# Ledger of designs, part 57: peptides against a protein of PDB entry 3HTU

Target 1, 75 residues: chain A of PDB entry 3HTU
Amino acid sequence: RRPEEWGKLIYQWVSRSGQNNSVFTLYELTNGEDTEDEEFHGLDEATLLRALQALQQEHKAEIITVSDGRGVKFF

## One batch from the design tools (peptide; made by RFdiffusion4, then SolubleMPNN)

Design b2_p21_4_s1 (from b2_p21_4, 16 letters changed)
Fold by OpenDDE base, seed 3:
Structure b2_p21_4_s1 (fold): chain B 75 residues (1-75), chain A 21 residues (1-21)
Amino acid sequence: as target 1 above (75 residues)
Amino acid sequence: SLEELQKKAKEKAEELEKKRK
């Protein structure tokens, strides 16, 4: 799958679970308990970041980078 | 605001770190 395709799957999960407008860390999206049954669970961080960047281009997410952590807000 | 988002992201990161340990 291409990054944008992964982004679509991730956003679909966020939307269907009613978690739009919520903040996640990059880690919990691919390693968290809530996504254990999702296809994108275990996805490498590099690909995840590219997927989120694709969503950001569509104004569906905003990547947040702080000194001691990174996160993403979905819209 | 962006600042508020960063704060929340950091808080989530800290929370996750605690759960891992």
Scores: peptide ipSAE 0.069, ipTM 0.655, DockQ to the pose 0.086
Fold by OpenDDE base, seed 5:
Structure b2_p21_4_s1 (fold): chain B 75 residues (1-75), chain A 21 residues (1-21)
Amino acid sequence: as target 1 above (75 residues)
Amino acid sequence: SLEELQKKAKEKAEELEKKRK
């Protein structure tokens, strides 16, 4: 899958679960219990980041970088 | 761990979000 395709799957999950406007760690998205049944579970962080960047271009997500790491907010 | 570090980052991200005007 391309990053855009992964992004679509991730965003669909966010939307279906009603978690828009929520902030996630990258780890939560790919390693969290809430996403265990999702296709993107276990996705490597590099690919995940590219997927999120694709969503960010569509204004569906915002990657937040802080001194302690990164997070993502979905809209 | 990466999980723990990102957890802290999430908290900071949420804090920053609350500070946005």
Scores: peptide ipSAE 0.101, ipTM 0.665, DockQ to the pose 0.453
Fold by OpenDDE base, seed 1:
Structure b2_p21_4_s1 (fold): chain B 75 residues (1-75), chain A 21 residues (1-21)
Amino acid sequence: as target 1 above (75 residues)
Amino acid sequence: SLEELQKKAKEKAEELEKKRK
């Protein structure tokens, strides 16, 4: 799958679960219990980041980078 | 751990959002 395709799957999960406007860590998205049944569970962080960047281009997410890590907010 | 590191980032990100709104 391309990063854009992964982004689509991730955003669909966020929307289906009603978690829009929520903030997540990258770890929660791919290693959390809430996504264990999702296709993107276990996705490598590099590909995840590219997927989120694709969503950011579509104004569906915002990657928040801080000195002690990263997070993402979905819209 | 990576989880703990990103957990702190999430908390900071949420705090940042509160300041932005």
Scores: peptide ipSAE 0.100, ipTM 0.670, DockQ to the pose 0.446
Fold by OpenDDE base, seed 2:
Structure b2_p21_4_s1 (fold): chain B 75 residues (1-75), chain A 21 residues (1-21)
Amino acid sequence: as target 1 above (75 residues)
Amino acid sequence: SLEELQKKAKEKAEELEKKRK
């Protein structure tokens, strides 16, 4: 799958679960209990980041970078 | 760990969001 395809799957999960406008850590998305049954569970962080960047271009997410790490907010 | 590090980042991110509103 291409990054944008992964992004679509991730966003679909966020939307279906009613978690729009929520902030997640990258770890929660790929290693969290809530995504264990999702195809993107276990996805490497590098690919995940590219997927999120694709969503960001579509204004569906915003990658937040702080001194202690990174997170993402979905819209 | 990565989890703990990102957890702290999330807390800061949430704090920033509150300030932005």
Scores: peptide ipSAE 0.097, ipTM 0.663, DockQ to the pose 0.441

Design b2_p21_4_s2 (from b2_p21_4, 14 letters changed)
Fold by OpenDDE base, seed 4:
Structure b2_p21_4_s2 (fold): chain B 75 residues (1-75), chain A 21 residues (1-21)
Amino acid sequence: as target 1 above (75 residues)
Amino acid sequence: KLEELLKKAKEKAEEREKERE
């Protein structure tokens, strides 16, 4: 899958999961309990980041980089 | 700082989730 395709899957999960949590660390998206049954669970961080960057270009997400890690806010 | 903002945002989201459960 291309990063854009991963981004689509991720955003679909965010939109349809019914969860109120729209802020995640990158780790939570691929290693958290909430996504254990998703295809993108276990996705490498590099590919995840590219996927999120694709979503960011579509104004569907904002990647937050801090000194102790990275997170993402979904819109 | 962005770290505090991210933390606060996550905590707030988690609280909303628990309130609905």
Scores: peptide ipSAE 0.086, ipTM 0.592, DockQ to the pose 0.139
Fold by OpenDDE base, seed 1:
Structure b2_p21_4_s2 (fold): chain B 75 residues (1-75), chain A 21 residues (1-21)
Amino acid sequence: as target 1 above (75 residues)
Amino acid sequence: KLEELLKKAKEKAEEREKERE
C-alpha cells in the first residue's frame, strides 16, 4: 500500500471509531489496543508518518512533533 | 506548550471513554 492508502484507512477508522477526541500519539495508532483489529496495526512508524503527512496535505490531520514525543490531531 | 496540550487532550479523551464504559 502507498502512504496515501494507509492514510485513508487510518482516517476511516478515526471517523468511524466514535471517539470524542481525535488526538493520538503515533504509538497508539499502530500499537494501541484500540487499533488491534485494524489493518494498519503494527505498521512501521516511518510509513505511518508518511501516511499522516499525506492526510496533513489534505488538511485532514495535523502532526505534532515536540521534544519529548509526537502526536497527531485529526479533523 | 504543545506537549502539555497534547497530554491534556489525550487525558480528557481517555476520561470520557472510561465514563462511557
Scores: peptide ipSAE 0.084, ipTM 0.591, DockQ to the pose 0.130
Fold by OpenDDE base, seed 2:
Structure b2_p21_4_s2 (fold): chain B 75 residues (1-75), chain A 21 residues (1-21)
Amino acid sequence: as target 1 above (75 residues)
Amino acid sequence: KLEELLKKAKEKAEEREKERE
């Protein structure tokens, strides 16, 4: 799958999961308990980042990079 | 400020998740 395709799968999960607050660390998306049954579980962080960057281009997410770590907010 | 905002957002989300368990 291309990064854009992964991004689509991730965003579909976010949209269908009904999260009240759509804020995640990058680790939670691929290693968290909430995504164990998702195809993108275990996805390497580099590919994940590219997928999220694709979503960011579509204004569906914002990647937050700070000294303490990285996260993403979905819209 | 952005770091604090992210941290607060995560904490709020986790709190809501615990309330639903």
Scores: peptide ipSAE 0.081, ipTM 0.591, DockQ to the pose 0.129
Fold by OpenDDE base, seed 3:
Structure b2_p21_4_s2 (fold): chain B 75 residues (1-75), chain A 21 residues (1-21)
Amino acid sequence: as target 1 above (75 residues)
Amino acid sequence: KLEELLKKAKEKAEEREKERE
């Protein structure tokens, strides 16, 4: 799958999951318990980042990069 | 400040999840 395709799958999950505040660390998206049944579970971080960047271009996500790590807010 | 905001947002989300379980 292309990063954009992964982004679509991720956003579909976020949109339907009803997660409060829609804020995640990158690790939680691919390694968390909440996504164990999702196709993108276990996805490498490099590909994940590219997927999120694609969503960011569509104004569906905002990548948060700080000194102690990275996260993402979904819209 | 952004780091703190992210942390607080995550903590709030986790608390809400625990309340629903």
Scores: peptide ipSAE 0.082, ipTM 0.590, DockQ to the pose 0.100

Design b2_p21_4_s3 (from b2_p21_4, 14 letters changed)
Fold by OpenDDE base, seed 1:
Structure b2_p21_4_s3 (fold): chain B 75 residues (1-75), chain A 21 residues (1-21)
Amino acid sequence: as target 1 above (75 residues)
Amino acid sequence: SLEELKKKAEEKAKEREELKK
């Protein structure tokens, strides 16, 4: 899958689960309990970041960088 | 911790939202 395709799957999950406007750490998106049944669970961080960047270009997400790591807010 | 990171990210997100107003 291309990053854009992963982004689509991730955003679909966010929408289906009603978690729009929520903030996630990159870790919990791919390693958290809430996404254990999703295809993107276990996705490598590099690909995840590219997927989120694709969503960001579509104004569907905003990547948040903090000193301790990165998070993302979905819209 | 992950919890602290998430909290920090949420706070930063809120800060950005306020700046956009």
Scores: peptide ipSAE 0.268, ipTM 0.749, DockQ to the pose 0.952
Fold by OpenDDE base, seed 3:
Structure b2_p21_4_s3 (fold): chain B 75 residues (1-75), chain A 21 residues (1-21)
Amino acid sequence: as target 1 above (75 residues)
Amino acid sequence: SLEELKKKAEEKAKEREELKK
């Protein structure tokens, strides 16, 4: 899958699960319990980041960089 | 920790929202 395709899957999950306007760490998106049944669970962080960047271009997400890592807010 | 990271991310997100207003 292309990054934008992953982004689509991720955002679909966010939307259908009512997680919009919430903040996630990149880790919990791919390693958290809430996404265990999702196709993007276990996705490598590099690809995840590119996927989120694609969503960011569409104003569907905003990547947040903090000292200890990165997070993302979905809209 | 993961909790701390999330907290920081949430705080930063909140800060950004406040800055946008």
Scores: peptide ipSAE 0.184, ipTM 0.693, DockQ to the pose 0.963; fails the geometry check
Fold by OpenDDE base, seed 4:
Structure b2_p21_4_s3 (fold): chain B 75 residues (1-75), chain A 21 residues (1-21)
Amino acid sequence: as target 1 above (75 residues)
Amino acid sequence: SLEELKKKAEEKAKEREELKK
């Protein structure tokens, strides 16, 4: 899958689960319990970042850089 | 605000860090 395709899957999960306007760490998205059954669980961080960047271009997400890693807010 | 988002992201990061122990 291309990054934008992963982004679509991720955003669909966010929307379906009613978690828009929520903030996640990148780790939570791919390693968290909440996404264990999702296709993107276990996705490498590099690809995840590109996927989120694609969503960011659509103003559907904002990547946040913090001292202890990176987070993302979905809109 | 971005500052608030960063704060929350940091809090989540701390939480996950503790959970990993």
Scores: peptide ipSAE 0.199, ipTM 0.704, DockQ to the pose 0.113
Fold by OpenDDE base, seed 2:
Structure b2_p21_4_s3 (fold): chain B 75 residues (1-75), chain A 21 residues (1-21)
Amino acid sequence: as target 1 above (75 residues)
Amino acid sequence: SLEELKKKAEEKAKEREELKK
């Protein structure tokens, strides 16, 4: 899958679960209990980041960088 | 920790929202 395709899957999950406008750490998205049944669970961080960047270009997400790591807010 | 990271991310997100107003 291309990054944008992964992004689509991730965003679909966010939307279906009604978690738009929520903030997640990158770890939660790929390692969290809430995404265990999702295809993107276990996705490597590098690919995840590219997927989120694709969503960011579409104004569907915003990557947040903090001192201890990175997070993302979905819209 | 993961909890601290999420907290910081949430706080920063809120801050950005306020700055965009």
Scores: peptide ipSAE 0.276, ipTM 0.752, DockQ to the pose 0.954

Design b2_p21_4_s4 (from b2_p21_4, 15 letters changed)
Fold by OpenDDE base, seed 2:
Structure b2_p21_4_s4 (fold): chain B 75 residues (1-75), chain A 21 residues (1-21)
Amino acid sequence: as target 1 above (75 residues)
Amino acid sequence: KLKELLEKAKKKAEELEAKKA
């Protein structure tokens, strides 16, 4: 799958589960209990970041950078 | 570590929202 395709799957989960306007760490999205049954569970961080960047271009997400790590807010 | 990172990320998000308001 291309990063854009992964982004679509991730955002579909966000919408279906009512997680819009929620904030996650990158780790939570691929390693958290809430996404254990999703296809993107276990996705490598590099691919995940590219997927989120694609969503950011569509104004569906905003990547948050802090000194100790990164997160993302979905819209 | 994860909990602390999440709290920092959420705090950063709040700061961004406050800036937009």
Scores: peptide ipSAE 0.086, ipTM 0.597, DockQ to the pose 0.900
Fold by OpenDDE base, seed 1:
Structure b2_p21_4_s4 (fold): chain B 75 residues (1-75), chain A 21 residues (1-21)
Amino acid sequence: as target 1 above (75 residues)
Amino acid sequence: KLKELLEKAKKKAEELEAKKA
C-alpha cells in the first residue's frame, strides 16, 4: 500500500470510531489496544509517518513533534 | 512512557489550537 492508502485506512478508522479531534501518539496508533484489529496495526513508524503526512496535506491531521516523541491530531 | 508522551502531545495540541485562535 502507498502512504496515501494507509492514511485513508487510518482516517477511516478515526472517523468510524468517532475519534476525530483526538490526539494520538504514533505508537498508540500502531501498537495500541484500540487498533489491534485494524489493518494498520503493527505498521512501521516510517510508513505511518508518511501516511500521516499525506493526511496532513489534506488538512485531516496535524503531526505534533515534541522533544521525546511525536503525536498526531485528527480533524 | 506512552502516557507521558500522550500528555505532552495533547498539551502541544492545545497550545497549537490556542495560537490559531
Scores: peptide ipSAE 0.089, ipTM 0.597, DockQ to the pose 0.935
Fold by OpenDDE base, seed 5:
Structure b2_p21_4_s4 (fold): chain B 75 residues (1-75), chain A 21 residues (1-21)
Amino acid sequence: as target 1 above (75 residues)
Amino acid sequence: KLKELLEKAKKKAEELEAKKA
């Protein structure tokens, strides 16, 4: 899958689960309990970041990158 | 806005780490 395709799957989950406007750490999205049954569970962080960047271009997410961690807010 | 997001992200990170331990 391309990053854009992963982004679509991730956002679909966010929408279906009512997680819009929620903040996640990148680790939580791919390693958390809430996404254990999702196809993107276990996705490498590099690909995840590219997927989120694609969503950010669509104004569906905002990536938070700081020295002590990274997160994302979905809209 | 950014400050609030950073604080929330930090809180989530701490919460996740606590669950792992």
Scores: peptide ipSAE 0.104, ipTM 0.653, DockQ to the pose 0.085
Fold by OpenDDE base, seed 3:
Structure b2_p21_4_s4 (fold): chain B 75 residues (1-75), chain A 21 residues (1-21)
Amino acid sequence: as target 1 above (75 residues)
Amino acid sequence: KLKELLEKAKKKAEELEAKKA
């Protein structure tokens, strides 16, 4: 799958599960209990980041980078 | 607000990781 395709799957989950406006760390998004049944569970962080960047281009997400980690907010 | 939420999420994720270890 291309990063854009992964982004689509991720955002579909966000929308269907009512996680809009939620903030996630990158880790819990792909390793958390809430996404265990999703296809993107276990996705490597590099590919995840590219997927989120694609969503960011569409104003569906914003990647948060701080000195002590990274996260993402979905809209 | 975003920083606060991120810190909360980070703590949650760390607890999850510790549980699986």
Scores: peptide ipSAE 0.117, ipTM 0.680, DockQ to the pose 0.077

Design b2_p21_5_s1 (from b2_p21_5, 12 letters changed)
Fold by OpenDDE base, seed 4:
Structure b2_p21_5_s1 (fold): chain B 75 residues (1-75), chain A 21 residues (1-21)
Amino acid sequence: as target 1 above (75 residues)
Amino acid sequence: KLEELKKKAEEKAREREEEEE
């Protein structure tokens, strides 16, 4: 899959999950319990980042850099 | 807005770290 395709899958999950919290760390997106059944679980961080960057270009996400890693907010 | 997002992300990161310990 291309990064854009991964981004689509991730965003679809975010949208369908109905979670109130729209902020995630990159780690919990691919390693968290909430995404264990998703195709993007276990995705490498580099590919994940590219996927999120694609979403960011569409104004569907914002990547955030924090002291303990990176996060993302979905819109 | 960005500061709030960073704080929330930091909180999640901290929680993750605590759960892994």
Scores: peptide ipSAE 0.110, ipTM 0.593, DockQ to the pose 0.113
Fold by OpenDDE base, seed 2:
Structure b2_p21_5_s1 (fold): chain B 75 residues (1-75), chain A 21 residues (1-21)
Amino acid sequence: as target 1 above (75 residues)
Amino acid sequence: KLEELKKKAEEKAREREEEEE
């Protein structure tokens, strides 16, 4: 899959799950318990980042960089 | 550590929203 295709799958999960909190760490998206049944679980961080960057271009997400790591806010 | 990262990310996101208001 291409990064933008992964991004689509990730965003679909976020949208369908209807979670109250739209902020995630990159780690919990691919390694968290909430995504264990998703196809993108276990996705490498490099590919994940590219996927999220694709979503960011579509104004569907914003990558947040802090001193301790990176997160993402979905819209 | 993960919780701290998430808190910082949420804080930064909130700060950006306030700046855009």
Scores: peptide ipSAE 0.150, ipTM 0.637, DockQ to the pose 0.844
Fold by OpenDDE base, seed 3:
Structure b2_p21_5_s1 (fold): chain B 75 residues (1-75), chain A 21 residues (1-21)
Amino acid sequence: as target 1 above (75 residues)
Amino acid sequence: KLEELKKKAEEKAREREEEEE
């Protein structure tokens, strides 16, 4: 899958699960218990980041960079 | 560490929302 396709899957999960306007760490998205049944569970962070960047371009997400890591807010 | 990162991210997100208001 392309990063954009991963982004689509991630956002679909966010929308269907009612997680819009919530904040996740990148780790939570791919390693959290809430996403264990999702195709993107276990996705490498590099690909995840590219996927989220694609969503960010569509104004569906905002990548949040903090001093010791990164998170993402979905819209 | 994960909770700390999440807290920081949530804080930054909240700050961004406040700036946009």
Scores: peptide ipSAE 0.139, ipTM 0.629, DockQ to the pose 0.962
Fold by OpenDDE base, seed 5:
Parts: structure tokens; C-alpha cells; sequence
Structure b2_p21_5_s1 (fold): chain B 75 residues (1-75), chain A 21 residues (1-21)
């Protein structure tokens, strides 16, 4: 899958689960309990970041850099 | 607003670190 395709899957999950406007760490998205049944669970962080960057270009997400990692807010 | 988001993300990151310890 391309990053944009992963981004679509991730955003679909966010929307369907009603978690728009929520903030996640990158780890939560791929390793969290809430996404255990999702196709993107276990996705490598590098690919995840590219997926989120694609969503960010569409103004559907904002990547947040913190001192010890990154987070993301979905819109 | 962005600072609040960073605070939230930082808080989540810290919580994860504590859970992994």
C-alpha cells in the first residue's frame, strides 16, 4: 500500500470510531489496544508518518512533534 | 491551541512511557 492508502484506512477508522479531533501518539495508532483489529496495526513508524503526512496535506491531520516522539490530531 | 495539542500529545507519550516501565 502507498502512504496515501494507509492514510485513508487510518482516517476511516478515526471517523468511524468517532475520534475526530482526538490526539494520538504515533505509537497508539499502530500499537494501541484501540487499533488491534485494524489493518494498520503494527505498521512501521516510518510508513505511518508518511501516511499521516499525506493526511496533513489534505488538512485531515496535524502532526505534533514533542520532546520524546510525535503525536497527531485528526480533524 | 497548538500548545494545548502538544501538551496533550506529551501527556500521552509520558503515560505510555510509564506503562512500559
Amino acid sequence: as target 1 above (75 residues)
Amino acid sequence: KLEELKKKAEEKAREREEEEE
Scores: peptide ipSAE 0.148, ipTM 0.628, DockQ to the pose 0.112; fails the geometry check

Design b2_p21_5_s2 (from b2_p21_5, 12 letters changed)
Fold by OpenDDE base, seed 1:
Structure b2_p21_5_s2 (fold): chain B 75 residues (1-75), chain A 21 residues (1-21)
Amino acid sequence: as target 1 above (75 residues)
Amino acid sequence: KLEELKKKAEEKAKEREKEKE
């Protein structure tokens, strides 16, 4: 899958689960309990980041960088 | 810690929202 395709899957989950405007760490998106049944669970962080960057270009997400790591806010 | 990172990310997001308004 292309990063854009992964981004689509991730955003679909966010939308369907009613978690728009929520903030996630990158870890909990791919390793959290809430996404265990999703295709993107276990996705490597590098690919995840590219997927989120694609969503960011579409103004559907904002990647947040903090000293301890990275998160993402979905819109 | 995951919870600490999430908290910081949430705080940063809220801070940006206030800056935009």
Scores: peptide ipSAE 0.149, ipTM 0.639, DockQ to the pose 0.926; fails the geometry check
Fold by OpenDDE base, seed 3:
Structure b2_p21_5_s2 (fold): chain B 75 residues (1-75), chain A 21 residues (1-21)
Amino acid sequence: as target 1 above (75 residues)
Amino acid sequence: KLEELKKKAEEKAKEREKEKE
């Protein structure tokens, strides 16, 4: 799958689960218990980041960079 | 560590929200 396709899957999960406007760490998205049944669970961080960047271009997400890592807020 | 990162991310997100207001 292309990063954009992964982004679509991720955002679909966010929307369907009613977690818009929530903040996640990148780790939570791919390694958290809440996404264990999702196709993107276990996705490598590099691909995840590209997927989120695609969503960011669509104003569906905002990547947050902090000293200890990165997070993302979905809209 | 994960909780700390999430907290920092949440704080930064809140700051950005305030900046946009």
Scores: peptide ipSAE 0.138, ipTM 0.630, DockQ to the pose 0.967
Fold by OpenDDE base, seed 4:
Structure b2_p21_5_s2 (fold): chain B 75 residues (1-75), chain A 21 residues (1-21)
Amino acid sequence: as target 1 above (75 residues)
Amino acid sequence: KLEELKKKAEEKAKEREKEKE
């Protein structure tokens, strides 16, 4: 899958689960219990970041950089 | 560590939202 396709799957999960306007760490998205049954669970961080960047281009997400790592806010 | 990161990210997101208001 292309990063854009991963982004679509991720955003679909966010929307269907009613978690818009929520903030996640990158780790939570791919390693958390909430996404264990999702196809993007276990996705490598590099690909995840590219997927989120694609969503960011569509104004569906914003990548947040903090001292201890990165997170993402979905809209 | 994970909780701390999430907290910081949430706080940063809230700050940005307040800046827009």
Scores: peptide ipSAE 0.142, ipTM 0.630, DockQ to the pose 0.925
Fold by OpenDDE base, seed 2:
Structure b2_p21_5_s2 (fold): chain B 75 residues (1-75), chain A 21 residues (1-21)
Amino acid sequence: as target 1 above (75 residues)
Amino acid sequence: KLEELKKKAEEKAKEREKEKE
């Protein structure tokens, strides 16, 4: 799958689960309990970041960088 | 560590939202 395709799957989960306007760490999106049944669970962080960047281009997400790591806010 | 990171991310997101107002 391309990063854009992963982004679509991720955002579909966010929308269907009612998690819009929520903040996640990159880790909990692919390693958290809430996404264990999703296809993107276990996705490498590099690909995840590219997927989220694609969503950011569509104004569906905003990547947040802090000294301790990275997060993302979905809209 | 995960919760602390999330907290910082949430705080930063709130600050950005406040700046847009």
Scores: peptide ipSAE 0.151, ipTM 0.641, DockQ to the pose 0.922

Design b2_p21_5_s3 (from b2_p21_5, 12 letters changed)
Fold by OpenDDE base, seed 3:
Structure b2_p21_5_s3 (fold): chain B 75 residues (1-75), chain A 21 residues (1-21)
Amino acid sequence: as target 1 above (75 residues)
Amino acid sequence: KLEELLKKAEEKAKEIEEERE
């Protein structure tokens, strides 16, 4: 899958599960309990980041950088 | 450190939301 395709799957989950406006660490998104049944669970962080960047271009997500790591907010 | 990271991310997200309103 292309990063854009992964992004679509991730955002579909966000929308269907009512996680809009929620904040995740990148680890929680691919390794957390809430996404265990999703196709993108276990996705490598590099590919995840590219997927989120694609969503960010569409104003569907915002990658958050803090001193202790990175997260993402979905809209 | 996960809780601290999440807290900081939420604070940053709040700022972003306020700017978008």
Scores: peptide ipSAE 0.165, ipTM 0.672, DockQ to the pose 0.833
Fold by OpenDDE base, seed 5:
Structure b2_p21_5_s3 (fold): chain B 75 residues (1-75), chain A 21 residues (1-21)
Amino acid sequence: as target 1 above (75 residues)
Amino acid sequence: KLEELLKKAEEKAKEIEEERE
């Protein structure tokens, strides 16, 4: 899958689960319990980041960089 | 560390939201 395709799957999950406007760490998106049944569970962080960057271009997400790591907010 | 990161991310998210308004 291309990053854009992964982004689509991720955003679909966010929307279906009603978690728009929520904030996640990159880790919990791919390693958390809430996404265990999702296709993107276990996705490497590099690919995840590219997927989120694609969503950010569509104004569907905002990647957050803090001193202790990175997160993302979905819109 | 995870909780701290989430807290910081929430704060940053609020700033972003306020900037967009």
Scores: peptide ipSAE 0.173, ipTM 0.674, DockQ to the pose 0.898
Fold by OpenDDE base, seed 1:
Structure b2_p21_5_s3 (fold): chain B 75 residues (1-75), chain A 21 residues (1-21)
Amino acid sequence: as target 1 above (75 residues)
Amino acid sequence: KLEELLKKAEEKAKEIEEERE
């Protein structure tokens, strides 16, 4: 899958689960309990980041970088 | 810690939201 395709899957989950406008750590998205049944669970962080960057280009997400790590807010 | 990171991310997200409004 291309990063854009992963991004689509991730955003679909966010929308379907009613978690738009929510904030996640990158770890939560791929390793959290809430996404255990999703195809993107276990996705490597590098690919995840590219997927989120694709969503960011579409104004569907905002990647948040802090000193302790990275997160993302979905819109 | 994960919880601390989430807190910081949420705080920064709030700032971003305020900037967009």
Scores: peptide ipSAE 0.173, ipTM 0.672, DockQ to the pose 0.909
Fold by OpenDDE base, seed 4:
Structure b2_p21_5_s3 (fold): chain B 75 residues (1-75), chain A 21 residues (1-21)
Amino acid sequence: as target 1 above (75 residues)
Amino acid sequence: KLEELLKKAEEKAKEIEEERE
């Protein structure tokens, strides 16, 4: 899958689960309990970042960079 | 670790949301 395709799957999960406007760490998205049954569970962080960057270009997400890690807010 | 990161992320998210309003 391309990063854009991963982004689509991730955002579909966010929307269907009613978690728009929520904040996640990148680790939670791919390693958390809430996404254990999702196709993107276990996705490498590099590919995840590219997927989220694609969503950011569409104004569907905002990647948050802090000193001790990265997160993302979905819209 | 996780709580600290989430706290910072939530604070940053609030700032972003305020800028978009």
Scores: peptide ipSAE 0.174, ipTM 0.677, DockQ to the pose 0.837

